# Designs tried in a protein design run: peptides against a protein of PDB entry 6UG1. Part 56

Target 1, 304 residues: chain A of PDB entry 6UG1
Amino acid sequence: SNEERKRRKYFHMLYLVCLMVHGFIRNEWINSKRLSRKLSNLVPEKVFELLHPQKDEELPLRSTRKLLDGLKKCMELWQKHWKITKKYDNVGLYMRTWKEIEMSANNKRKFKTLKRSDFLRAVSKGHGDPDISVQGFVAMLRACNVNARLIMSCQPPDFTNMKIDTSLNGNNAYKDMVKYPIFWCEVWDKFSKKWITVDPVNLKTIEQVRLHSKLAPKGVACCERNMLRYVIAYDRKYGCRDVTRRYAQWMNSKVRKRRITKDDFGEKWFRKVITALHHRKRTKIDDYEDQYFFQRDESEGIPD
Target 2, 301 residues: chain A of PDB entry 6UG1 as posed
Amino acid sequence: SNEERKRRKYFHMLYLVCLMVHGFIRNEWINSKRLSRKLSNLVPEKVFELLHPQKDEELPLRSTRKLLDGLKKCMELWQKHWKITKKYDNEGLYMRTWKEIEMSANNKRKFKTLKRSDFLRAVSKGHGDPDISVQGFVAMLRACNVNARLIMSCQPPDFTNMKIDTSLNAYKDMVKYPIFWCEVWDKFSKKWITVDPVNLKTIEQVRLHSKLAPKGVACCERNMLRYVIAYDRKYGCRDVTRRYAQWMNSKVRKRRITKDDFGEKWFRKVITALHHRKRTKIDDYEDQYFFRRDESEGIPD

## One batch from the design tools (peptide; aimed at target 1 H22 K272 V273 H279)

Design b2_p23_5_s3 (made by RFdiffusion4, then SolubleMPNN; from b2_p23_5, 14 letters changed)
Fold by OpenDDE base, seed 1:
Structure b2_p23_5_s3 (fold): chain B 304 residues (1-304), chain A 23 residues (1-23)
Amino acid sequence: as target 1 above (304 residues)
Amino acid sequence: SLLDQIISEVEEELNKVLKLLEE
């Protein structure tokens, strides 16, 4: 019905706000001074120097290469620190079906909310799910004075899916779900004036995204619980930015149709949510990023 | 807060839709 379409739209909006607030709270927790002091000790001086290269005036690319090598070594150090990767309880923050939401509403399952103290302990010990691990990696880079963002791919239920029963049947459902991350890192390269994408936990990759990312879900089975729609960046100064354009090859033709921002009402509403979570002034880094997004929109073109 | 207002706006509209489904 039209009523069910409206219900799914508004529930998607509520769920999206809750996810974005969760990302904001986790971004605050990883700014813990106590955690920072502990995690800085994981990074030896030689790696710290690679993270902070001098500008090569002859070839700025040499400075970017040092930063990339420093980030690679930080990923290796992080793997040594992280002792226990827990599986997600059920689907974690991956996308739920409408049926799973309805069934969950009937089940008064007390979700054990992870407290700040328990999170800080988990990161400090290297024990937790992949999301906690990524968040801890961002905390380690921030402890080394690196301009690292926490990235969250928000997975609200698909309000464009009007099917009543979407039973996700299959023995590999968990494997396909976790094939691509929900959380990752971005690091500002002051030499190239670009964000570097870092997945320290799942794909264990560093990339400079041009047209597409390795982190963008591919294939039907992977996209069932991980649809690239709302990639939100949380910086060390409590900035909140939509960076979906970086990771979406087909933003205008495909991704926009599955976002609340497909219409003017949804665009205005989503802009209010971003503004409410954005607690810093604009910087030249935001100007370079917006210019990059503009160039990506022009290069994609308007879908005919 | 502005965030609480946004949540409240969404919850109010959701509740309106839920009532229409109970009728």
Scores: peptide ipSAE 0.022, ipTM 0.619, DockQ to the pose 0.059
OpenDDE base, seeds 2, 3, 4, 5: peptide ipSAE 0.021, 0.018, 0.020, 0.022; ipTM 0.619, 0.588, 0.617, 0.617

Design b2_p23_5_s4 (made by RFdiffusion4, then SolubleMPNN; from b2_p23_5, 11 letters changed)
Fold by OpenDDE base, seed 5:
Structure b2_p23_5_s4 (fold): chain B 304 residues (1-304), chain A 23 residues (1-23)
Amino acid sequence: as target 1 above (304 residues)
Amino acid sequence: SFFDQLLSLVKEEFERVLKLLEE
């Protein structure tokens, strides 16, 4: 019905805001000065120097290579720090089906909210789910004065799915779900004027995204609970930016159709949400990023 | 609009949570 379509759209919007606020809160928690002091001690001076290379005036690419090597070593150090990777409770922050949402509404299960103190303890001990681990990795890089962003792929329920039963049939549902991350890191490369993508936990990869990312979900089973629609970046200065364009090869032809921003109303609304979560002034880094997104939109072309 | 009300409510809750994080 038209009413059910509206209900699912509105519920998607509410759920999206809750996820984006969750990302914002976690981004604040990882700015903890106490946590920063502890995590900086995990990074030896030699690795710190690689994270902060001098500008090579002859070949700026040499400086980028040092930064990449520093990030690789940080990923290795983080793996040594992290002792226990917990499974997600149920589906974590992966996408729920409409049936699961309806059933959850009937079950008054008190979800135990993770407190800030519990989060900081989890990161400090190296005990937690993959999301806490990624968030802690971003905190470690920030403790080393690296301009690292927390990236969140927000997974609100699919308002374009109008099926009554949306149950998922897969025997390997959890394995397929966790194949791609929900949280990852981006690091600003001041030499190339680009963001470097870092997944320290799931795929354990560092990439300079050109046209496609390894972090973009592929295959039907993986996309059931992880649809790339809202990739939100939270920086150390409480900036909030939509960076979906970086990770979406087919933003205009495919991804936009699954977003609230498919129409003018949704676009205006989503811009208000981003603006409400963006707590810093614009910088030259934002200009370089917007120029990159513009070039990516031009290169994709208009969908037929 | 319903969405402006929802955004207002979420903003208010967000501001409460921010205050709790400053403690």
Scores: peptide ipSAE 0.030, ipTM 0.630, DockQ to the pose 0.092
OpenDDE base, seeds 1, 2, 3, 4: peptide ipSAE 0.026, 0.027, 0.024, 0.030; ipTM 0.668, 0.638, 0.600, 0.626; seeds 2, 4 fail the geometry check

Design b2_p23_6 (made by RFdiffusion4)
Pose (drawn by RFdiffusion4):
Structure b2_p23_6 (pose): chain A 301 residues (1-169, 173-304), chain P 23 residues (1-23)
Amino acid sequence: as target 2 above (301 residues)
Amino acid sequence: MTFEELYEEVKDKFEEVMEELEE
């Protein structure tokens, strides 16, 4: 019914707001001073110097390379620090079906509250699922004074799914791509470097294509790329989906609430509500990248 | 993570954002 269609749109908006705010608060917890000081002693002087390379006037590229080596070394040592990698209970934060949600609302059960202290304890011990692991990785980079963003792929239920049944054909297929990952600024190449230290264990300077965007019909059942939100050290919140969307104006726009005008205005209201800093020159460099990327997409196939 | 679990972790900030959206 048209009524159920409208409810799905609203609940989608509601769940999305909650997810994005969770990203905002979790990013706050990542900045915890007490935890940062402990995680900083995990980084040797050699690697620390690689993470803060000197300006190389003649060839800025060498500085970028040193940072990549540093990022690689950090990924490695984080693989060692993280001793216990849990499985997501049930579905984690991956996209759920309308049926699954309706049923979760029915069954209330008992849910162990988490809170901030428990999160900190888990990151310091090295116990957690991949989300906690990548978030902790970002906290470590920040303790070393690198401009690290936390990236979250918000996976609210699909408001474009009109079906009354909503059934699907696997765990391994869900975890192929991450919900959380990291970006780090390169002041030499003036670009954001994408880092996934937990799932794909890769570092990529995304230009026009990214390894992180999910592919194949089976894998996209639980992970439909729509809202890639970046949170930074100074409490910025930016929609970074353009970096990770091969067909943004075609394929992805149909799945976002921003397809109509009311939707875009509303979404902007939330982003602004979550962006608690003023515009820097880096924001401009990023907008320039997005503009060029937006104009190079062209006609679809 | 269920909605209820998620809501409890961000309740105050979520309600603030919802009040702004009602304006």

Design b2_p23_6_s1 (made by RFdiffusion4, then SolubleMPNN; from b2_p23_6, 6 letters changed)
Fold by OpenDDE base, seed 4:
Structure b2_p23_6_s1 (fold): chain B 304 residues (1-304), chain A 23 residues (1-23)
Amino acid sequence: as target 1 above (304 residues)
Amino acid sequence: MTFEELYEEVKEKLEEILELLKE
């Protein structure tokens, strides 16, 4: 019905705000001074120097290579620190079906929330799910004075899916779900004036995304619980930015149709949410990023 | 994480954000 379409749209909006606020809270937690002091000790001086290369005036690419080598070594150090990778309870923060949401609402169970103290202990011990691990990796880079962002791919229920969802009860559903991450890292390269994408946990990859990312879900089964729609960046200064354009090949033709921002009401509302979560002044880094997004929009063109 | 678990984790901060969204 038209009413059910409206209900699903509004619930998608509520769920999206909850996910974005979750990312904001996790970004605050990883800024812990106590955690920072512990995690800085994981990075030896030689790796710290690679993270902070001098500018090569002849070939700026040499400075970028040193930074990439430093980030690679940080991923290796992080893997040694991380002793226990827990599986997600059920689907973690991957996309729920509408049926799963309706069934959950009927369960009067006492919910356990992860407290800040428990999170900080988990990161410090190297024990937790992949999301906690990525968040801890961002904290380690920030402890080394690297301009690292926490990236979250928000997975609200698909308001464009008007079907009655059958249970996704396939035995391989978990493997397909976790094939691509929900959380990752971006690092500012001051030499190339670009964000470097780092997945320290899932794909264990470093990318300089131009047109395509390995982190973008591919295939029907992987996209059932992980649709690239809302990729939100949280920086060390409590900035919040929509960076979906970086990771979406087909932003205008495919991704936009599945976003709340497909209409003017949704665009204005989503901009208000981003603004409410953005607690810093604009910087020249934001200008370079917006210019890159503009060029990507022009190069994609208007879908025929 | 269910929606209810997510909501309970974020509710206090969510209320602050929802007030700002009414403006």
Scores: peptide ipSAE 0.690, ipTM 0.956, DockQ to the pose 0.782
OpenDDE base, seeds 1, 2, 3, 5: peptide ipSAE 0.687, 0.689, 0.689, 0.689; ipTM 0.956, 0.956, 0.956, 0.956

Design b2_p23_6_s2 (made by RFdiffusion4, then SolubleMPNN; from b2_p23_6, 9 letters changed)
Fold by OpenDDE base, seed 1:
Structure b2_p23_6_s2 (fold): chain B 304 residues (1-304), chain A 23 residues (1-23)
Amino acid sequence: as target 1 above (304 residues)
Amino acid sequence: MTFEELLKEVEEKFNEILKLLEE
């Protein structure tokens, strides 16, 4: 019905705000000075120097290579620090079906909310789920004065799916769900004027995204619970930016159709949500990023 | 994290933001 379509759209909007605020709160928690002091001790001086290379005036690419090597070593150090990777409870922050949402509304399960103190302890000990691990990795890089962003792929229920029964085939193995991350890191390369993508936990990869990301979900089974639609970046200065364009090959032709921003009302609403979560002034880094997104939109073209 | 946990975090944070906007 038209009513059910409206209900699913509004529920998607509410759920998206909840996820985006959660990302904001986790970004505040990883800025903890107490955590920063502990995590800085995990990074040897030689690795710190690689994270902060001098500008090579002859070949700026050499400076980028040093930064990439430093980030690789940080990823290795983080793997040594992280002792216990817990499985997600149920689906974690992966996408729920409409049926699962309806069934969950009836089950008042007392879920134990992870408090800030418990999060900081989990990161400090290296015990937690993959999301906590990624968030802790971003905290470690920030502790080393690296301009690292927390990235969140927000997974609200698919309001474009109008099926009554959205039950996933029982074979949706936990492995297919977690094949691609929900949280990752971006690091600013001041030499190339680009963001470097870092997944320290799931794919254990570092990439300089041009057209395609390894972190973009591929295949039907993986896309059932991880649909790339809202990739939100949270920086150390409480900036909030939509960076979906970086990771979406087909932003205009495919991704936009599954976003609330497919219409003018949704675009204006989503801009208000981003603005409410963006607590810093614009910088030259934002200008370089917006220029890159513009070039990516021009290169994709307007879908016919 | 459950949806109820997310709602609670959002309500708490929304109330904090509203207080900051009223000041």
Scores: peptide ipSAE 0.073, ipTM 0.710, DockQ to the pose 0.385
OpenDDE base, seeds 2, 3, 4, 5: peptide ipSAE 0.024, 0.023, 0.027, 0.022; ipTM 0.655, 0.624, 0.652, 0.599

Design b2_p23_6_s3 (made by RFdiffusion4, then SolubleMPNN; from b2_p23_6, 8 letters changed)
Fold by OpenDDE base, seed 5:
Structure b2_p23_6_s3 (fold): chain B 304 residues (1-304), chain A 23 residues (1-23)
Amino acid sequence: as target 1 above (304 residues)
Amino acid sequence: MSFEELYKEVKERLEEVLKLLEE
């Protein structure tokens, strides 16, 4: 019905705000001074120097290569620190079906939220789910004065799915779900004027995204619980930015149709949400990023 | 994390954000 379409749209909007605020809160928690002091001790001086290379005036690419090597070594150090990777409870922050949402509303279970103190202890011990691990990795880079962003792929329920039963079939559902991350890291390269993508936990990869990312979900089974729609970046200065354009090859033709921003009402509303979560002034880094997004929009063209 | 868990975790901050969206 038209009423059910409206209900699913509004529920998607509310769920999206909850996810984006969750990302904001986790970004505040990883700025903990106590955690920063502990995590900086994991990084040897030689690795710190690679994270902060001098500008090579002859070949700026040499400075970028040092930074990339420093980030690789930080991933290796992080793997040594992280002792226990817990499985997600059910689906974690991956996309729920409409049936799963309806069934959860009927289950008056006592929900246990992770407190800030428990999160900081989990990161400090190296015990937690993959999301806590990625968030802790961003905290370690920030403890080394690296301009690292927490990236969150927000997975609200698909408001474009109007099926009554949205049950997902298959024994491999968890394996397909966790094939691609929900959280990752970006690091600012001041030499190339670009963001470097870092997945320290899932794919264990570092990339300089040009046209496509390895972190973008591929295949039907992986996309059932991980639809690339809202990739949100949270920086160390409490900035909030939509960076979906970096990771979406087909933003205009495919991704936009699955976003609330498909219409003018949704675009205006989503811009208000981003603005409310963006607690810093614009910088030259934002200008370089917006120029990159513009070039990516022009290169994709208008879908026929 | 369920929707209800997520809602409970972010409730206070959500109320602040919603107030800013009404502006």
Scores: peptide ipSAE 0.030, ipTM 0.691, DockQ to the pose 0.778
OpenDDE base, seeds 1, 2, 3, 4: peptide ipSAE 0.030, 0.024, 0.025, 0.024; ipTM 0.685, 0.622, 0.618, 0.618

Design b2_p23_6_s4 (made by RFdiffusion4, then SolubleMPNN; from b2_p23_6, 8 letters changed)
Fold by OpenDDE base, seed 1:
Structure b2_p23_6_s4 (fold): chain B 304 residues (1-304), chain A 23 residues (1-23)
Amino acid sequence: as target 1 above (304 residues)
Amino acid sequence: MTFEELLEEVKEEFEKVLELLKK
C-alpha cells in the first residue's frame, strides 16, 4: 500500500539517524585521552617517522610511499595487538530485513548495551567484534597524530524493498554478510591531497580510491545485508561528512535510487542530519574532497 | 545489535540531534 511505503520510508529515516548517531558516539569514544596514551605505545618510533614523512620536494610521491608503508606497518602492529575477534551477535549493524524488524519489536529481551568503559577496555585488551577493532585502529592512528577518520557504511532497512518476506538463505548468510566491512578508516595524505582508504581488519587492505574500491560490496548475496548507500566519515574534530561518492562507482545511476536523497525533501532532510552531526569549521581538506567528488560526478555523467 | 539496543545506546545523543533537526 501507499501507507506501508510511507511507513517504511519514515522508519528508514529514523533508523538512519540512529546509525549516524551511533557512529558519532563511537567517534567520540575513540578520542579518549586514556586510550590514546595506551595505543601510542604500540607504535615504534621508526613507524611513527614513516607516518610523518618530510615533504620530498623533488618527488612528493616518495612522501606518500613512506606514509603508505607506515600505514601497512600500523596494520601489522594492530593484528598483533588484536587477540580475540568476536563474531557479531546476530547481524551486528548490517542491514536487517523488514520481517526481522517486525519480529524484533515483539521480543522484550534484556539488551546489553556496550558502555564507553567496556568499549575502552575491549580496545585496550584487543578483545571485541570487527567494528570495535576498526574503531580501535582509528584511535591508534589518532594517538600517533595521524589525521584518521572513522568511516561507517550505514545499513538502514531498504525502503525501496516492498516485499513482505525477504527470508535470507541461512547457511552462508553470515560469511556473505561479513565479506565486506561496514566500518573502516581513511587517512589524509597531505602530499597528494587525497584520502587513503584503510581496512585493517576485514580485507586487510590499503587503497587510494580513484574509481573503484575493494570495500564496495559486490554480488547479490553480499548486498542483501551490506548495501552501499550512506558512507559517513567522522573525523578527530567531530566533523561529519557524506563520503559515499568515493566508494560508489554508480552514485547517480544506481546508489541514489536507494537513498532518502532521491528526492528534494530527502536531500534537504539528510543535509540537516549531516549538519547536526558536523561540529567543526570547514577546512581546505574539505575543499579538496568536494573537488574530487565533483570530478567523480562529472566523470560518471548524468544517467539517461 | 538490535534496533532496540541501538536506540538505547544512542537515546541521549539522539534526543539532542532531534532538537537540532526541529530548528
Scores: peptide ipSAE 0.397, ipTM 0.901, DockQ to the pose 0.772
OpenDDE base, seeds 2, 3, 4, 5: peptide ipSAE 0.386, 0.187, 0.389, 0.396; ipTM 0.898, 0.745, 0.899, 0.901; seed 3 fails the geometry check

Design b2_p23_7 (made by RFdiffusion4)
Pose (drawn by RFdiffusion4):
Structure b2_p23_7 (pose): chain A 301 residues (1-169, 173-304), chain P 23 residues (1-23)
Amino acid sequence: as target 2 above (301 residues)
Amino acid sequence: SAEEIEANMEYYLEKYEELLKEK
């Protein structure tokens, strides 16, 4: 019914707001001073110097390389620090079906509250699922004074799914691509470097294509790329989906609430509500990348 | 987790309303 259609659109908006705010608060917890000081001693002087390379006037590229080596070394040592990698209970934060949600609302059960202290304890011990692990990785980079963003692919239920049944055909297929990952700023190449230290264990300087965007019909059942939100050290919140969307204006726009005007205005209201800092020059360099990327997409196939 | 967020949706909405008041 048209009524159920409208409810799905609203609940989608509601669940999306909650997810984005969770990203906002979790990013705050990541900045915890007490935890940052402990995680900093995990980084040797050699790697620390690689994470803060000297300006190389003749060839800025060498500085970028040193940072990449540093990022690689950090990924490696984080693989060692993280001793226990749990499985997501049930579905984690991957996209759920309308049927699944309706049923979760029905069954109330018992839910162990988490809170901030328990998160900190888990990151210091090295116990957690991949979300906790990558989030802790970002906290470590920040304790070393690197401009690290936390990236979250918000996966609200699909408001474009009109079906009354909503059934699907596997765990391994869900976890093929991450919900959380990291970005680090390169002041020499003036670009954001994408880092996934937990799932794909890769570092990529995304230009026009990214390894992180999910592919194949089966994998996209639980991970439909729509809202890629970046949170930074100074409490910025930016929609970074353009970096990770091969067909943003075609394929992805149809799945976002921003397709109509009311949707874009509303979404902007939330982003602004979550962006608690003023504009820096880096924001401009990023907008320039997005503009060029937006104009290079062209006609679809 | 999804279930944790669903169980605390009110909390997140109150927090959101506070953030809107700041703007």

Design b2_p23_7_s1 (made by RFdiffusion4, then SolubleMPNN; from b2_p23_7, 12 letters changed)
Fold by OpenDDE base, seed 1:
Structure b2_p23_7_s1 (fold): chain B 304 residues (1-304), chain A 23 residues (1-23)
Amino acid sequence: as target 1 above (304 residues)
Amino acid sequence: SFDYLLKNLEKYLKLFEELLKEL
């Protein structure tokens, strides 16, 4: 019905706000000074120097290469630190079906909320789910004074899906779900004036995204619980930015149709949510990023 | 779980209301 379509749209909006606020809170927790002091000790001086290369005036690319090598070594150090990767409880922050939402409304399960103290302990010990691990990696880079931001791929239920029964085949569903991350890192390259994508946990990759990302879900099974729609960046200064354009090859033709921002009402609403979570002044980094997004929009073109 | 999301939703809505009051 038209009423059920409206209900699913509003529920999607509410769920999206909750996910974005969750990302904001986790971004605050990883700014813990106590955690920062502990995690800085994981990074040797030689690796710290690679993270902070001098500007090579002859070839700025040499400075970027040093930064990339430093980030690679940080991923290796992080893997040594991380002792226990826990499975997600059920589907974690991956996308739920409408049926799972309806069924969960009836089940008063006492879920143990992870407190700030428990999170900080989990990161410090290297024990937790993949999301906690990525968040801890961002905290380690921030502890080394790297301009690292937490990236969250927000997975609200698909308001464009009007089917009740998507029976997800149970056994392979977890492997397909976790094939692509929900959380990752971006690092500012001051030499190239670009964000470097870092997945320290799932794909264990560093990428300089041009037209497409390895972190973008591919294939029907992976997209059932991980649909790239809302990629939100949380920086060390409590900035909040929509960076979906970086990771979406087909933003205008495919991704936009599955976003609340497909219409003017949804665009204005989503801008208000971003503004509410954005607690810093604009910087030249934002100008370079917006210029890159503009060039990506021009290169994709307007879908016919 | 959804109840974790709902209990966190009440907390997140309260935090969101608090964040919106600071705006």
Scores: peptide ipSAE 0.026, ipTM 0.674, DockQ to the pose 0.585
OpenDDE base, seeds 2, 3, 4, 5: peptide ipSAE 0.026, 0.028, 0.024, 0.025; ipTM 0.659, 0.666, 0.626, 0.669; seeds 3, 5 fail the geometry check

Design b2_p23_7_s2 (made by RFdiffusion4, then SolubleMPNN; from b2_p23_7, 13 letters changed)
Fold by OpenDDE base, seed 5:
Structure b2_p23_7_s2 (fold): chain B 304 residues (1-304), chain A 23 residues (1-23)
Amino acid sequence: as target 1 above (304 residues)
Amino acid sequence: SYDYLLENMDEYLELFEKLLEEL
């Protein structure tokens, strides 16, 4: 019905806000001074120097290569620190079906919330799910004074899916779900004036995204619980930015149709949500990023 | 977990409202 379409749209909006606030709170938790002091000790001086290369005036690319090598070594150090990767409870923060939401509403289970103290302990011990691990990796880079931001691919239920039963069948559902991450890292390269994409946990890759990312879900089974729609960046100064354009090859033709921002009302509403979570002044880094997004929009063109 | 977000949606809304008031 038209009412069910409205209900699913509003529930998607509410769910998206809760996910974005969750990302904001986790971004605050990883700014913990106590955690920072512990995690900085994981990074040797030689690796710290690679993270902070001098500007090579002859070949700025040499400075970027040092930073990339430093980030690679940080991923290796992080793998040594992380002792136990727990499976997600059920589907974690991956996308639920409408049937799963309806069933969860009927089954009031007391969920144990991970408190800030428990999170900080989990990161410090190297015990937790992949999301906690990625968040801890961002905390380690921030402890080394790297301009690292937490990236979250928000997975609200698909309001464009009007099927009554959206049950997902298959024994491989968990493997397909976790094939691509929900959380990752970006690091500012001051030499190239670009964000470097870092997945320290899932794909264990470092990328300079031009047209596509390896972190973008591919294939029907992987997209069932991980649909790239809302990639939100949380920086060390409590900035919040929509960076979906970086990871979406087909933003205008495909991704926009699955976002609340497909209409003017949704665009205005989503801007208010981003503004509410954006607790810093604009910087030249934002100008370079917006210029990159503009060039990506022009290069994609308007879908016919 | 996602179930936690569903069950504590009111707390996350209240937190969002507080974040809106701090602007």
Scores: peptide ipSAE 0.025, ipTM 0.670, DockQ to the pose 0.897
OpenDDE base, seeds 1, 2, 3, 4: peptide ipSAE 0.025, 0.021, 0.022, 0.022; ipTM 0.666, 0.640, 0.640, 0.645; seeds 2, 4 fail the geometry check

Design b2_p23_7_s3 (made by RFdiffusion4, then SolubleMPNN; from b2_p23_7, 10 letters changed)
Fold by OpenDDE base, seed 1:
Structure b2_p23_7_s3 (fold): chain B 304 residues (1-304), chain A 23 residues (1-23)
Amino acid sequence: as target 1 above (304 residues)
Amino acid sequence: SFDYLLENMEKYLELFEELLKEL
């Protein structure tokens, strides 16, 4: 019905806000000074120097290469630190079906809420789920004075799916669900004026995204619980930015149709949510990023 | 977990309303 379409749209909006606020809170927790002091000790001086290369005036690319090598070594150090990767409880922050939402509303399961103290302990010990691990990795880079931001791929239920029974035919194997991350890192390269994508946990990759990302879900089975729609960046200064354009190859033709921002009402609403979570002044980094997004929009073109 | 999200949905809404009031 038209009423059910409206209900699913509003529930999607509410769920998206809760996810984005969750990302904001986790971004605050990883700014813990106590955690920062502990995690800085994981990074040797030689690796710290690679993270902070001098500007090569002859070839700025040499400075970027040093930064990339430093980030690679940080991923290796992080893997040594991380002792226990816990499975997600159920589907974690991956996308639920409408049926799963309806069933969960009836089952008031008391879930043990992860408190700030428990999170900080988990990161410090290297024991937790993949999301906690990524968040801790961002905290380690921030502890080394790297301009690292937490990236969250928000997975609200698909309001464009009007099927009642979206029983995923199979137990979509936990492996297919976790094939692509929900959380990752971006690092600012001051030499190239670009964000570097870092997945320290799932794909264990560093990428300089041009047209497409390895972190973008591919294939039907992976896209059932991980649909790239809302990739939100949380920086060390409590900035909040929509960076979906970086990771979406087909933003205008495919991704936009599955976003609340497909219409003017949804665009204005989503801008208010971003503004509410954005607690810093604009910087030249934002100008370079917006210029990159503009160039990506021009290169994709307007879908016919 | 999502169940954490549901259980804290009211809290996240309150936090969002607080964040909106600070704007």
Scores: peptide ipSAE 0.027, ipTM 0.675, DockQ to the pose 0.911
OpenDDE base, seeds 2, 3, 4, 5: peptide ipSAE 0.025, 0.027, 0.024, 0.023; ipTM 0.671, 0.648, 0.636, 0.644; seed 3 fails the geometry check

